# Ledger of designs, part 68: peptides against a protein of PDB entry 7AL2

Target 1, 85 residues: chain A of PDB entry 7AL2
Amino acid sequence: YEIMLIRPKTIDDINYVVDQVLEESNPVILDLSFLEKESPANFKLAGEKIKQMRSNYGAEALLLSRCNDKNLIIIAPKGVSLVRK

## One batch from the design tools (peptide; made by RFdiffusion4, then SolubleMPNN)

Design b2_p23_1_s3 (from b2_p23_1, 15 letters changed)
Fold by OpenDDE base, seed 1:
Structure b2_p23_1_s3 (fold): chain B 85 residues (1-85), chain A 23 residues (1-23)
Amino acid sequence: as target 1 above (85 residues)
Amino acid sequence: MEDNTIVELDDEILDKLVEEALS
């Protein structure tokens, strides 16, 4: 698999993340800080998509780093284990 | 919400993130 990196800015970007996780089975490292600041509605949408991927497809998500200027998350498809040591 | 590093994103945390963004 590949690990995709993105700072989504549009709904198309959000759907890209979903496609990468569900269709391509690629983990995605994403920074949601742009959406959080510029489009809270799309930030909410992104959150809902993450919930759906977790609930319906067995995806896993970790918050890697959250501070005042970034919101870094990794989403992994089922079968790719995210392990914290 | 407190700044966090390497925490699981469950529905509760995701809801809190959204709530803060919409505030």
Scores: peptide ipSAE 0.555, ipTM 0.876, DockQ to the pose 0.703
Fold by OpenDDE base, seed 2:
Structure b2_p23_1_s3 (fold): chain B 85 residues (1-85), chain A 23 residues (1-23)
Amino acid sequence: as target 1 above (85 residues)
Amino acid sequence: MEDNTIVELDDEILDKLVEEALS
């Protein structure tokens, strides 16, 4: 598989993330800082999509770093385990 | 805001992040 890196800016970007996780089975490392600041509505949508992927498809999600200037998240499809040491 | 690193994103945390962004 591939590890995708993206800083989503549009709904199309959000749907791209969903496709990568669910259709391509690729983990995605996201920076949600743009949506959080520039489009609260799409930030909410991104959160809903993450919840849906977790609840309905067994995806895992980790917050890698949340601070004043970044919001880094990894989403992994079912079958790719995220292990914290 | 308190910094968070390597935390499982459950529904509670996701909802909290959204709430903070919409406030």
Scores: peptide ipSAE 0.552, ipTM 0.872, DockQ to the pose 0.767
Fold by OpenDDE base, seed 4:
Structure b2_p23_1_s3 (fold): chain B 85 residues (1-85), chain A 23 residues (1-23)
Amino acid sequence: as target 1 above (85 residues)
Amino acid sequence: MEDNTIVELDDEILDKLVEEALS
């Protein structure tokens, strides 16, 4: 698999993340800071998609760093385990 | 919520993040 990195800015970007996790089975490291600041509606949508991937498809998600100007998340598809040491 | 590093993103945390962004 590949690890995809993206800072989503549009709905297309959000759907790209979903496709990478669910269709390609690629982990995604994403920064939601743009959506959080520039489009609260799309930020909400991104959150809903993450919840759906976790609840319905066995994805795991970790918040790597959350501060005023960063919102780094890793989403792993089922089959890729995220383990905290 | 406070700044966090390496926490599980469960539904509760995701909802809190969204709520903060919308408020």
Scores: peptide ipSAE 0.554, ipTM 0.875, DockQ to the pose 0.706; fails the geometry check
Fold by OpenDDE base, seed 3:
Structure b2_p23_1_s3 (fold): chain B 85 residues (1-85), chain A 23 residues (1-23)
Amino acid sequence: as target 1 above (85 residues)
Amino acid sequence: MEDNTIVELDDEILDKLVEEALS
């Protein structure tokens, strides 16, 4: 698999993340800071998509770092385990 | 909220993030 890196800015970008995780089975490291600042509605949508992927498809998600200018998250599809040592 | 610790993004945390963004 590949690890995708993205800072979503549009709904298309959000759907791209979903497609990468669910259809391509690729983990995604994403920065949600743009949506958080520029489009709270799309930020909410992104959050809902993450919840759905976790609840319905067995995806895992971790918050890596959150501050005023970044919101780094990793989402892994079922089958790719995120393990903390 | 500033959090640089690696934590699970469960529904509660996701909801908090959204709430903060909307406030």
Scores: peptide ipSAE 0.554, ipTM 0.875, DockQ to the pose 0.804

Design b2_p23_1_s4 (from b2_p23_1, 15 letters changed)
Fold by OpenDDE base, seed 3:
Structure b2_p23_1_s4 (fold): chain B 85 residues (1-85), chain A 23 residues (1-23)
Amino acid sequence: as target 1 above (85 residues)
Amino acid sequence: MEINEIIELNDEEIEKMVEEVLS
């Protein structure tokens, strides 16, 4: 698999994340800081999609870092294990 | 709020994050 990196700016970008996780089975490291600042509505949508991927498809999501200019999250599809030491 | 430690995002955590932005 590939690890995708994206800073979503549009709804199309959000759907791209969903497609990568659910259809391509690729982990995604995403930065939600643009949506957080520029489109609270789409930020909410992104959050809803993450919840759906977790609840319905067994995806796992971790917050890696959050500050004023970054909101880094990794989403892993079912079958890709995120292990912490 | 700055968070630099790894946190598992469950529904509650995601909702909190969203509420912070929308409030």
Scores: peptide ipSAE 0.740, ipTM 0.929, DockQ to the pose 0.850
Fold by OpenDDE base, seed 4:
Structure b2_p23_1_s4 (fold): chain B 85 residues (1-85), chain A 23 residues (1-23)
Amino acid sequence: as target 1 above (85 residues)
Amino acid sequence: MEINEIIELNDEEIEKMVEEVLS
């Protein structure tokens, strides 16, 4: 598989993340900082999608780092384990 | 909120994060 990296700016980007995780089975490292600042509505949408992927498809989500201008999250599809040392 | 440690994002954590932004 591939690991996708993206800083979503639009709904299309959010849906791209969903497609990568659910259809392509690729882990995604995403930065939600743009949506967090520029579109609270789409930030909420992104959160909803992450919840859906976790609850309905067995995806895992971890917050890697959150600070000003950075909100890094990794989403792994079912079958790819995220293990913290 | 600044977070410098890796945390698992469950529904509660995600909702909390969203609430902070929308409040």
Scores: peptide ipSAE 0.740, ipTM 0.929, DockQ to the pose 0.806
Fold by OpenDDE base, seed 1:
Structure b2_p23_1_s4 (fold): chain B 85 residues (1-85), chain A 23 residues (1-23)
Amino acid sequence: as target 1 above (85 residues)
Amino acid sequence: MEINEIIELNDEEIEKMVEEVLS
């Protein structure tokens, strides 16, 4: 598989994340900081999509780092294990 | 808010994060 990196700016980008995780079974490292600042509504949508992927498809999500200009999250499909040491 | 510790994002954590932005 591939690890995708994206800083979503649009709904299309959010859907891209969903497709990568669910259809391609690729982990995604995403930065939600743009949506957080520029589109709270789409930020909420992104959060809802992450919840849906977790609830319906067994995806896992970790917050890697959050600060003023960064909101880094990794989302892994069910077959990829995220392990904290 | 700065978060440097890795945390698992369950539904509660995601909701908290969203509410934080929308409030």
Scores: peptide ipSAE 0.740, ipTM 0.928, DockQ to the pose 0.872
Fold by OpenDDE base, seed 2:
Structure b2_p23_1_s4 (fold): chain B 85 residues (1-85), chain A 23 residues (1-23)
Amino acid sequence: as target 1 above (85 residues)
Amino acid sequence: MEINEIIELNDEEIEKMVEEVLS
């Protein structure tokens, strides 16, 4: 598999993340800082998609870092284990 | 707010994060 990196800016980008996790079975490291500042509505949508992937498809999500201008999250599909040492 | 520790995102954590932005 591949690890995808994206800083989503549009709904299309959000759907890209969903497709990568659910259809391609690729982990995605995403930065939500753009949506957080420029589109609260789409930020909420992104959050809802993450909840859906976790609840309905067994995806796992971790917050890697959150600070000024950075909101890094990794979403892993079912079958890819995220292990914290 | 700065979060330097890795945290597992459950529904509660995601909702908290969203509420902070929408408030």
Scores: peptide ipSAE 0.739, ipTM 0.928, DockQ to the pose 0.859

Design b2_p23_2_s1 (from b2_p23_2, 11 letters changed)
Fold by OpenDDE base, seed 3:
Structure b2_p23_2_s1 (fold): chain B 85 residues (1-85), chain A 23 residues (1-23)
Amino acid sequence: as target 1 above (85 residues)
Amino acid sequence: EEFIDTRSIEESFKEIEEMFKNV
């Protein structure tokens, strides 16, 4: 698999994240700082999609960094486990 | 600040949920 990096700005970007996780089985590291600042509605949508992927498809999510102008989250598809050492 | 948060996955998950419910 590949690890995708993206800072979503549009709904299409959000759907791209969903596609990468559910169809391509690629982990995604996404920076939600743009949506949080510029589009509360799309920020909420991103959160809802993440919740759905966790609840219905066995995805996992981890907050990597929340500071300044960064809001980094990794979403791992089912079959790619996030392991704490 | 460091690039990666050292909190547990459980704690990070909780924070994510809190962030989104307040949007």
Scores: peptide ipSAE 0.034, ipTM 0.597, DockQ to the pose 0.613; fails the geometry check
Fold by OpenDDE base, seed 5:
Structure b2_p23_2_s1 (fold): chain B 85 residues (1-85), chain A 23 residues (1-23)
Amino acid sequence: as target 1 above (85 residues)
Amino acid sequence: EEFIDTRSIEESFKEIEEMFKNV
């Protein structure tokens, strides 16, 4: 698999993340800071999609870093385990 | 931009749930 890096800015970007996780089975490392600042509606939509992927498709999510200008999350598809040693 | 995990998985999961609690 590939690990995708993206800072979503549009609904199309959000749908791209969903496609990468569910259809391509690729983990995605994403920064939600743009949506959080520029579009509360799309930020909420992104959150809904993440919850749906976790609940319905067995995806796993991990917050990598949260600070002033970053909101970094990794989403792993079912079958890719996130482990901290 | 740095993509390095600095949190435990347990703490991270709780923070994600809190961040999207209104969804």
Scores: peptide ipSAE 0.033, ipTM 0.606, DockQ to the pose 0.397
Fold by OpenDDE base, seed 2:
Structure b2_p23_2_s1 (fold): chain B 85 residues (1-85), chain A 23 residues (1-23)
Amino acid sequence: as target 1 above (85 residues)
Amino acid sequence: EEFIDTRSIEESFKEIEEMFKNV
């Protein structure tokens, strides 16, 4: 698998993340800071998609870093475990 | 500034849920 890095700006970007996790089984590291600042509606949508992937498809999510200029989250598909050492 | 959060995975889930609930 590949690890994807993306800072989503549009609904198409959000759906790209969903496709990478669910269809390609690739972990994705997201920076949600753009959506949080520029589109509260799409930020909410991104959150709903993450919740759905966790609840319905066995994905895992971990907050990597949150500060004024970044909001980093990793989403791992089913079969790729997130482990804190 | 710490790049990687030291919270447990369970604590991370709760933080994510709370963050998006308030959007």
Scores: peptide ipSAE 0.034, ipTM 0.604, DockQ to the pose 0.661
Fold by OpenDDE base, seed 4:
Structure b2_p23_2_s1 (fold): chain B 85 residues (1-85), chain A 23 residues (1-23)
Amino acid sequence: as target 1 above (85 residues)
Amino acid sequence: EEFIDTRSIEESFKEIEEMFKNV
């Protein structure tokens, strides 16, 4: 698999993340800081998609870093385990 | 701030839920 990195800014970007995780089985490292700041609606949408991927498709989601200018999340598709050492 | 959060995975999951809860 490939690890995708994206700071989503549009609904198309959100759908791209979903496609990468569910269809391509690629982990995605997201920076949600743009959506959080610029579009509460799209930020909520992104969160809903993440929760759906976790609940319905066995994806894992882990917060990597959170600060004023950064909101990093990794989404791993089913079959890719996130392990903390 | 470190790139990776040092909190437990469980705490991270809870924080994710909390971030989206009030949006």
Scores: peptide ipSAE 0.033, ipTM 0.603, DockQ to the pose 0.599; fails the geometry check

Design b2_p23_2_s2 (from b2_p23_2, 10 letters changed)
Fold by OpenDDE base, seed 2:
Structure b2_p23_2_s2 (fold): chain B 85 residues (1-85), chain A 23 residues (1-23)
Amino acid sequence: as target 1 above (85 residues)
Amino acid sequence: MEFIDTRSIEESFELILELVENV
């Protein structure tokens, strides 16, 4: 698999994340800071899609870093385990 | 025209905590 890195800015970017996790079975490291600041509606949409991937498809999500200008989350598909030590 | 969801910083933080496992 590949690990995708993205800072989503548009709905198309959000859908890209969903496609990578569900269709391509690739983990995605995403920075939600742009959406959180510039588009609260799209930030909420991204959140709902992450919840759906977790609840319905067995994806895992882990917070990597949160600060003033970064909200880094990794989302892994069901076939890739996230292990925190 | 996109509907602007006005949320507090606190709400945004809680949303992130809800989205992430084992925070």
Scores: peptide ipSAE 0.040, ipTM 0.555, DockQ to the pose 0.056
Fold by OpenDDE base, seed 4:
Structure b2_p23_2_s2 (fold): chain B 85 residues (1-85), chain A 23 residues (1-23)
Amino acid sequence: as target 1 above (85 residues)
Amino acid sequence: MEFIDTRSIEESFELILELVENV
């Protein structure tokens, strides 16, 4: 698999994340800070899709960093475990 | 860098979304 890195700005980017996790089985490190600041609606959509991936598809999500300029989440597809040391 | 488990993430997201809705 590949590890994707993205800072989503559009709905297309959000759907790309979903596709990467669910269809390609690729972990994604994403920064939601743009959506959070610029599009509350798309930020909500992204959050809902992350929840759906966790609830329905066995994806795991881990918040890596949260500050004013960053909202970094790693999403791992089913079969890739996120382990803390 | 602080790692937040999925359970904590869900709670955090709900809080953040609530804040966004209140803006």
Scores: peptide ipSAE 0.026, ipTM 0.520, DockQ to the pose 0.252
Fold by OpenDDE base, seed 5:
Structure b2_p23_2_s2 (fold): chain B 85 residues (1-85), chain A 23 residues (1-23)
Amino acid sequence: as target 1 above (85 residues)
Amino acid sequence: MEFIDTRSIEESFELILELVENV
């Protein structure tokens, strides 16, 4: 698998994340800070998609960092485990 | 300095808390 990195800005970017996780089985490290600041609607949409991936497809999502300028989340597809040590 | 509505901040925070497994 590949690890994808993205700071989504559009609905197309959100759909790209979904495609990477569900279709390509690639983990995605995403920064939601742009959507959080610039598009509350798309931020909500991104959240809903992440919830759906977790609930329906066995994806895992972990907050890596949150501060004033970052909102970093890793999403792992089913079959790629996120392990804390 | 950009004014951010407090309700929007709270909603965003709660959404993120719901999304992640390490809260």
Scores: peptide ipSAE 0.042, ipTM 0.546, DockQ to the pose 0.072
Fold by OpenDDE base, seed 3:
Structure b2_p23_2_s2 (fold): chain B 85 residues (1-85), chain A 23 residues (1-23)
Amino acid sequence: as target 1 above (85 residues)
Amino acid sequence: MEFIDTRSIEESFELILELVENV
């Protein structure tokens, strides 16, 4: 698998994240800070899609960093385990 | 070795979404 890095700016970018996790089985490290600032509606949509991936498809998600200029989240597809030590 | 607490992660997402609604 590949680890994808993205800072989504559009709905197409959000759908790209979903495609990478569910269809390509690639982990994604995403920064939601652009959507949070520029499009609260699309930020909410992104959050809802992440919740759906967790609840329905066995994806895991972890908040890596939250500050004024960053909102970093890792999403792992089913089959890639996030392990904390 | 510790697996991610899914409830803790879910709580974090709820807080993020709440921040958007409060702005």
Scores: peptide ipSAE 0.029, ipTM 0.510, DockQ to the pose 0.167

Design b2_p23_2_s3 (from b2_p23_2, 10 letters changed)
Fold by OpenDDE base, seed 1:
Structure b2_p23_2_s3 (fold): chain B 85 residues (1-85), chain A 23 residues (1-23)
Amino acid sequence: as target 1 above (85 residues)
Amino acid sequence: SEFIDKGSIEESFEEIEKMVEEA
């Protein structure tokens, strides 16, 4: 698999994340800071998609770092385990 | 720390949910 990195700015980007996780089985490292700042509605949408992937497809999500200018999250498909050492 | 210190992956996800709900 590949690990995708993206800072979503549009709904298309959000859908890209969903496709990567569910269809391609690729982990995605997200920076949601743009959406959180520029489009609270799309930020919420992104979060809802993450919840759906977790609930319906067994994806995992981990908050990597949150500060003033970044909101990093990794989403892993069911076949990839996130492990904190 | 390079990662947000949470007790578990589940707790980390709960934080994500909270952020989304605050938007």
Scores: peptide ipSAE 0.206, ipTM 0.731, DockQ to the pose 0.585
Fold by OpenDDE base, seed 2:
Structure b2_p23_2_s3 (fold): chain B 85 residues (1-85), chain A 23 residues (1-23)
Amino acid sequence: as target 1 above (85 residues)
Amino acid sequence: SEFIDKGSIEESFEEIEKMVEEA
């Protein structure tokens, strides 16, 4: 698999993340800081998509870092294990 | 650490949920 890195700015970017996780089975490291600042509605939408992938498709989500101008999350598809050591 | 250290992946997700709910 590939690990995708993206800082989504549009709904199309959000849908791209969903496609990567569910259709391509690729983990995605995403930075939600742009949406959080520029589009609260799309920020919430992104969060709802993450919840749906976790609840309905067995994806895992991990908050990597949240600080000034950074909101990093990794989403792993079912079959790719996130392991904390 | 540079990364958030939660006790488990589930606890990390709970923080994500809280963050989204407060948006």
Scores: peptide ipSAE 0.207, ipTM 0.732, DockQ to the pose 0.631
Fold by OpenDDE base, seed 5:
Structure b2_p23_2_s3 (fold): chain B 85 residues (1-85), chain A 23 residues (1-23)
Amino acid sequence: as target 1 above (85 residues)
Amino acid sequence: SEFIDKGSIEESFEEIEKMVEEA
């Protein structure tokens, strides 16, 4: 698999993330800082998509870091486990 | 701040939920 990195800015970007996780089975490292700052609606949408992937498709979601300029999340598809050492 | 060292993956997801709810 590949690990995708994206800082989504549009709904298309959000859907791209969903596609990568669910269709391509690729983990995605997200920076949601743009949406959080510029589009509360799309930020909420992104969050709901993450919840859906977790609840309905067995994805895992981990908040890597949150600060003033970063909101980093990794989403792993069901076939890829996140392990902390 | 980093969240990867703050708790389990489940706890991290709870933080995501809180974050989204705050928006």
Scores: peptide ipSAE 0.198, ipTM 0.733, DockQ to the pose 0.679
Fold by OpenDDE base, seed 4:
Structure b2_p23_2_s3 (fold): chain B 85 residues (1-85), chain A 23 residues (1-23)
Amino acid sequence: as target 1 above (85 residues)
Amino acid sequence: SEFIDKGSIEESFEEIEKMVEEA
């Protein structure tokens, strides 16, 4: 698999994340800072998609870093485990 | 650490949920 990195700015970008996790089985490291600042509605949509992937498809989500200019989250598909050492 | 230190994956996701709800 590949690890995808994206800072989504549009609904199409959000759907790209969903496709990578569910269809391609690729983990995604995403920065939600753009949506959080520029589109609260799409930020909420992104969060809802993350919840759906966890609840319905066994994905895992982990907050990596949050600061003034970053909101980094990793989403791992079912079969790729996130482990803290 | 440069990463947020959470006790579990679930605790980390709870922070994500709160963040989205407060937007």
Scores: peptide ipSAE 0.192, ipTM 0.723, DockQ to the pose 0.579

Design b2_p23_2_s4 (from b2_p23_2, 8 letters changed)
Fold by OpenDDE base, seed 1:
Structure b2_p23_2_s4 (fold): chain B 85 residues (1-85), chain A 23 residues (1-23)
Amino acid sequence: as target 1 above (85 residues)
Amino acid sequence: SEFIDTRSIEESFEEIEEMFENV
């Protein structure tokens, strides 16, 4: 698999993330800071899709960092485990 | 500022949910 890095700006980008996780089984590291700042509606949409991936497909989601200019989350598909040390 | 937490995956996701709800 590949680890995708993306800072989504559009709904198409959000759907790309969903496709990467569910269809390609690739983990995705997201920076949601653009959506959070520029489109609260699409930010919430991204959140709903993350919830769906978690609830229905066994994806894991973890907040990596949140500050003024970053909102980093990793989404891992089922079969790729996130491990803390 | 918040970084990788030490809580369970489930508890961490609850924090993520709260983040999206409170935007």
Scores: peptide ipSAE 0.336, ipTM 0.786, DockQ to the pose 0.726; fails the geometry check
Fold by OpenDDE base, seed 4:
Structure b2_p23_2_s4 (fold): chain B 85 residues (1-85), chain A 23 residues (1-23)
Amino acid sequence: as target 1 above (85 residues)
Amino acid sequence: SEFIDTRSIEESFEEIEEMFENV
């Protein structure tokens, strides 16, 4: 698999994240800071999709960093475990 | 959070949910 990095700005970007996780089984490290600032609606949409991926598809989601201009989350598809050391 | 959220997976996700609810 590949690890995708993206700072989504549009609904298309959000859907791209979903496709990467669910269709391609690629982990995604995403920065939601743009959406949080610029589009509360799309920010919430991203959140809904993250919850759906977790609840329905066994994805894992962790908040990596939230400060200043960062809102980093990793979404791992089922089969890729997130491990803390 | 700092560089990495060191809380449990469940606690981290609770914060994620709260983050989206409070926007």
Scores: peptide ipSAE 0.339, ipTM 0.785, DockQ to the pose 0.728; fails the geometry check
Fold by OpenDDE base, seed 2:
Structure b2_p23_2_s4 (fold): chain B 85 residues (1-85), chain A 23 residues (1-23)
Amino acid sequence: as target 1 above (85 residues)
Amino acid sequence: SEFIDTRSIEESFEEIEEMFENV
């Protein structure tokens, strides 16, 4: 598999993330700082999609880092485990 | 935080849910 990196700006970008996780089985590292600042509605939509992937499709989601200019989350598809050392 | 989240996976997701609710 591949690890995708994206800072989504549009609904199309959000749907791209969903496609990568559910259809391609690729982990995705997201920076949600653009949506949080520029489109609260799409930020909440992204949150709903993450919650749905976790609840309904066995994905895992982990907050990597949150600071003033970045909001980093990793989403792993079912079958790819997130492990801390 | 400038560091990775060191909480349990479940605790991390709880914070994710909270930040989406509070935007």
Scores: peptide ipSAE 0.343, ipTM 0.786, DockQ to the pose 0.741
Fold by OpenDDE base, seed 3:
Parts: sequence; structure tokens; C-alpha cells
Structure b2_p23_2_s4 (fold): chain B 85 residues (1-85), chain A 23 residues (1-23)
Amino acid sequence: as target 1 above (85 residues)
Amino acid sequence: SEFIDTRSIEESFEEIEEMFENV
């Protein structure tokens, strides 16, 4: 698999993340700082998609880092586990 | 403030949910 890196700016970008996790089984590290600042509606939409992937498809989600200009989350598809050493 | 989440995956997800609810 591949690890995708993306800073979503549009709904199409959000749907791309969903497709990567659910259809391609690729982990995604996404920076949500743009949506958080520029589009509260799409930021909330991203949140709903993350919750759905976790609840319905066995994805895992972890908040990696957050500051004023970064909001990094990793989404791991079912079959790719996040492990702490 | 700036932080890196080192909590359990479940605790991290709770923080994620709060983040989206409070925007």
C-alpha cells in the first residue's frame, strides 16, 4: 500500500480521502488546517466522514499534531493497524 | 498551543470528535 499525504481544500479532496481509505486501502495523513480556517462546513463534513469510516468500515483515526497552522490526522484502513512501540 | 497526541487511539478519537464539534 501507499501512504497518502494531502491537505484537503474542497469536497472533492475529502471524497478522495474516503476513496483512498475505503477503496484503495491506503493510509492517509491529512492536514485539515485549511478547511478548519476557510470552511467550517467542509471541516465538519470531513469529521463526519472520518467517524463513518471508523464506525462502519473499521478504520482507525489518530490525531498526530495540532497547532495554529497544522491539524494532522492519520486515517488507517481496516487491515493496517496503528501500533505504538 | 501546539501538541502531538500520545494518548491511546480511543482517547485520540475522542479529541478528534471534540475538535469537529467545537469549530
Scores: peptide ipSAE 0.346, ipTM 0.787, DockQ to the pose 0.891

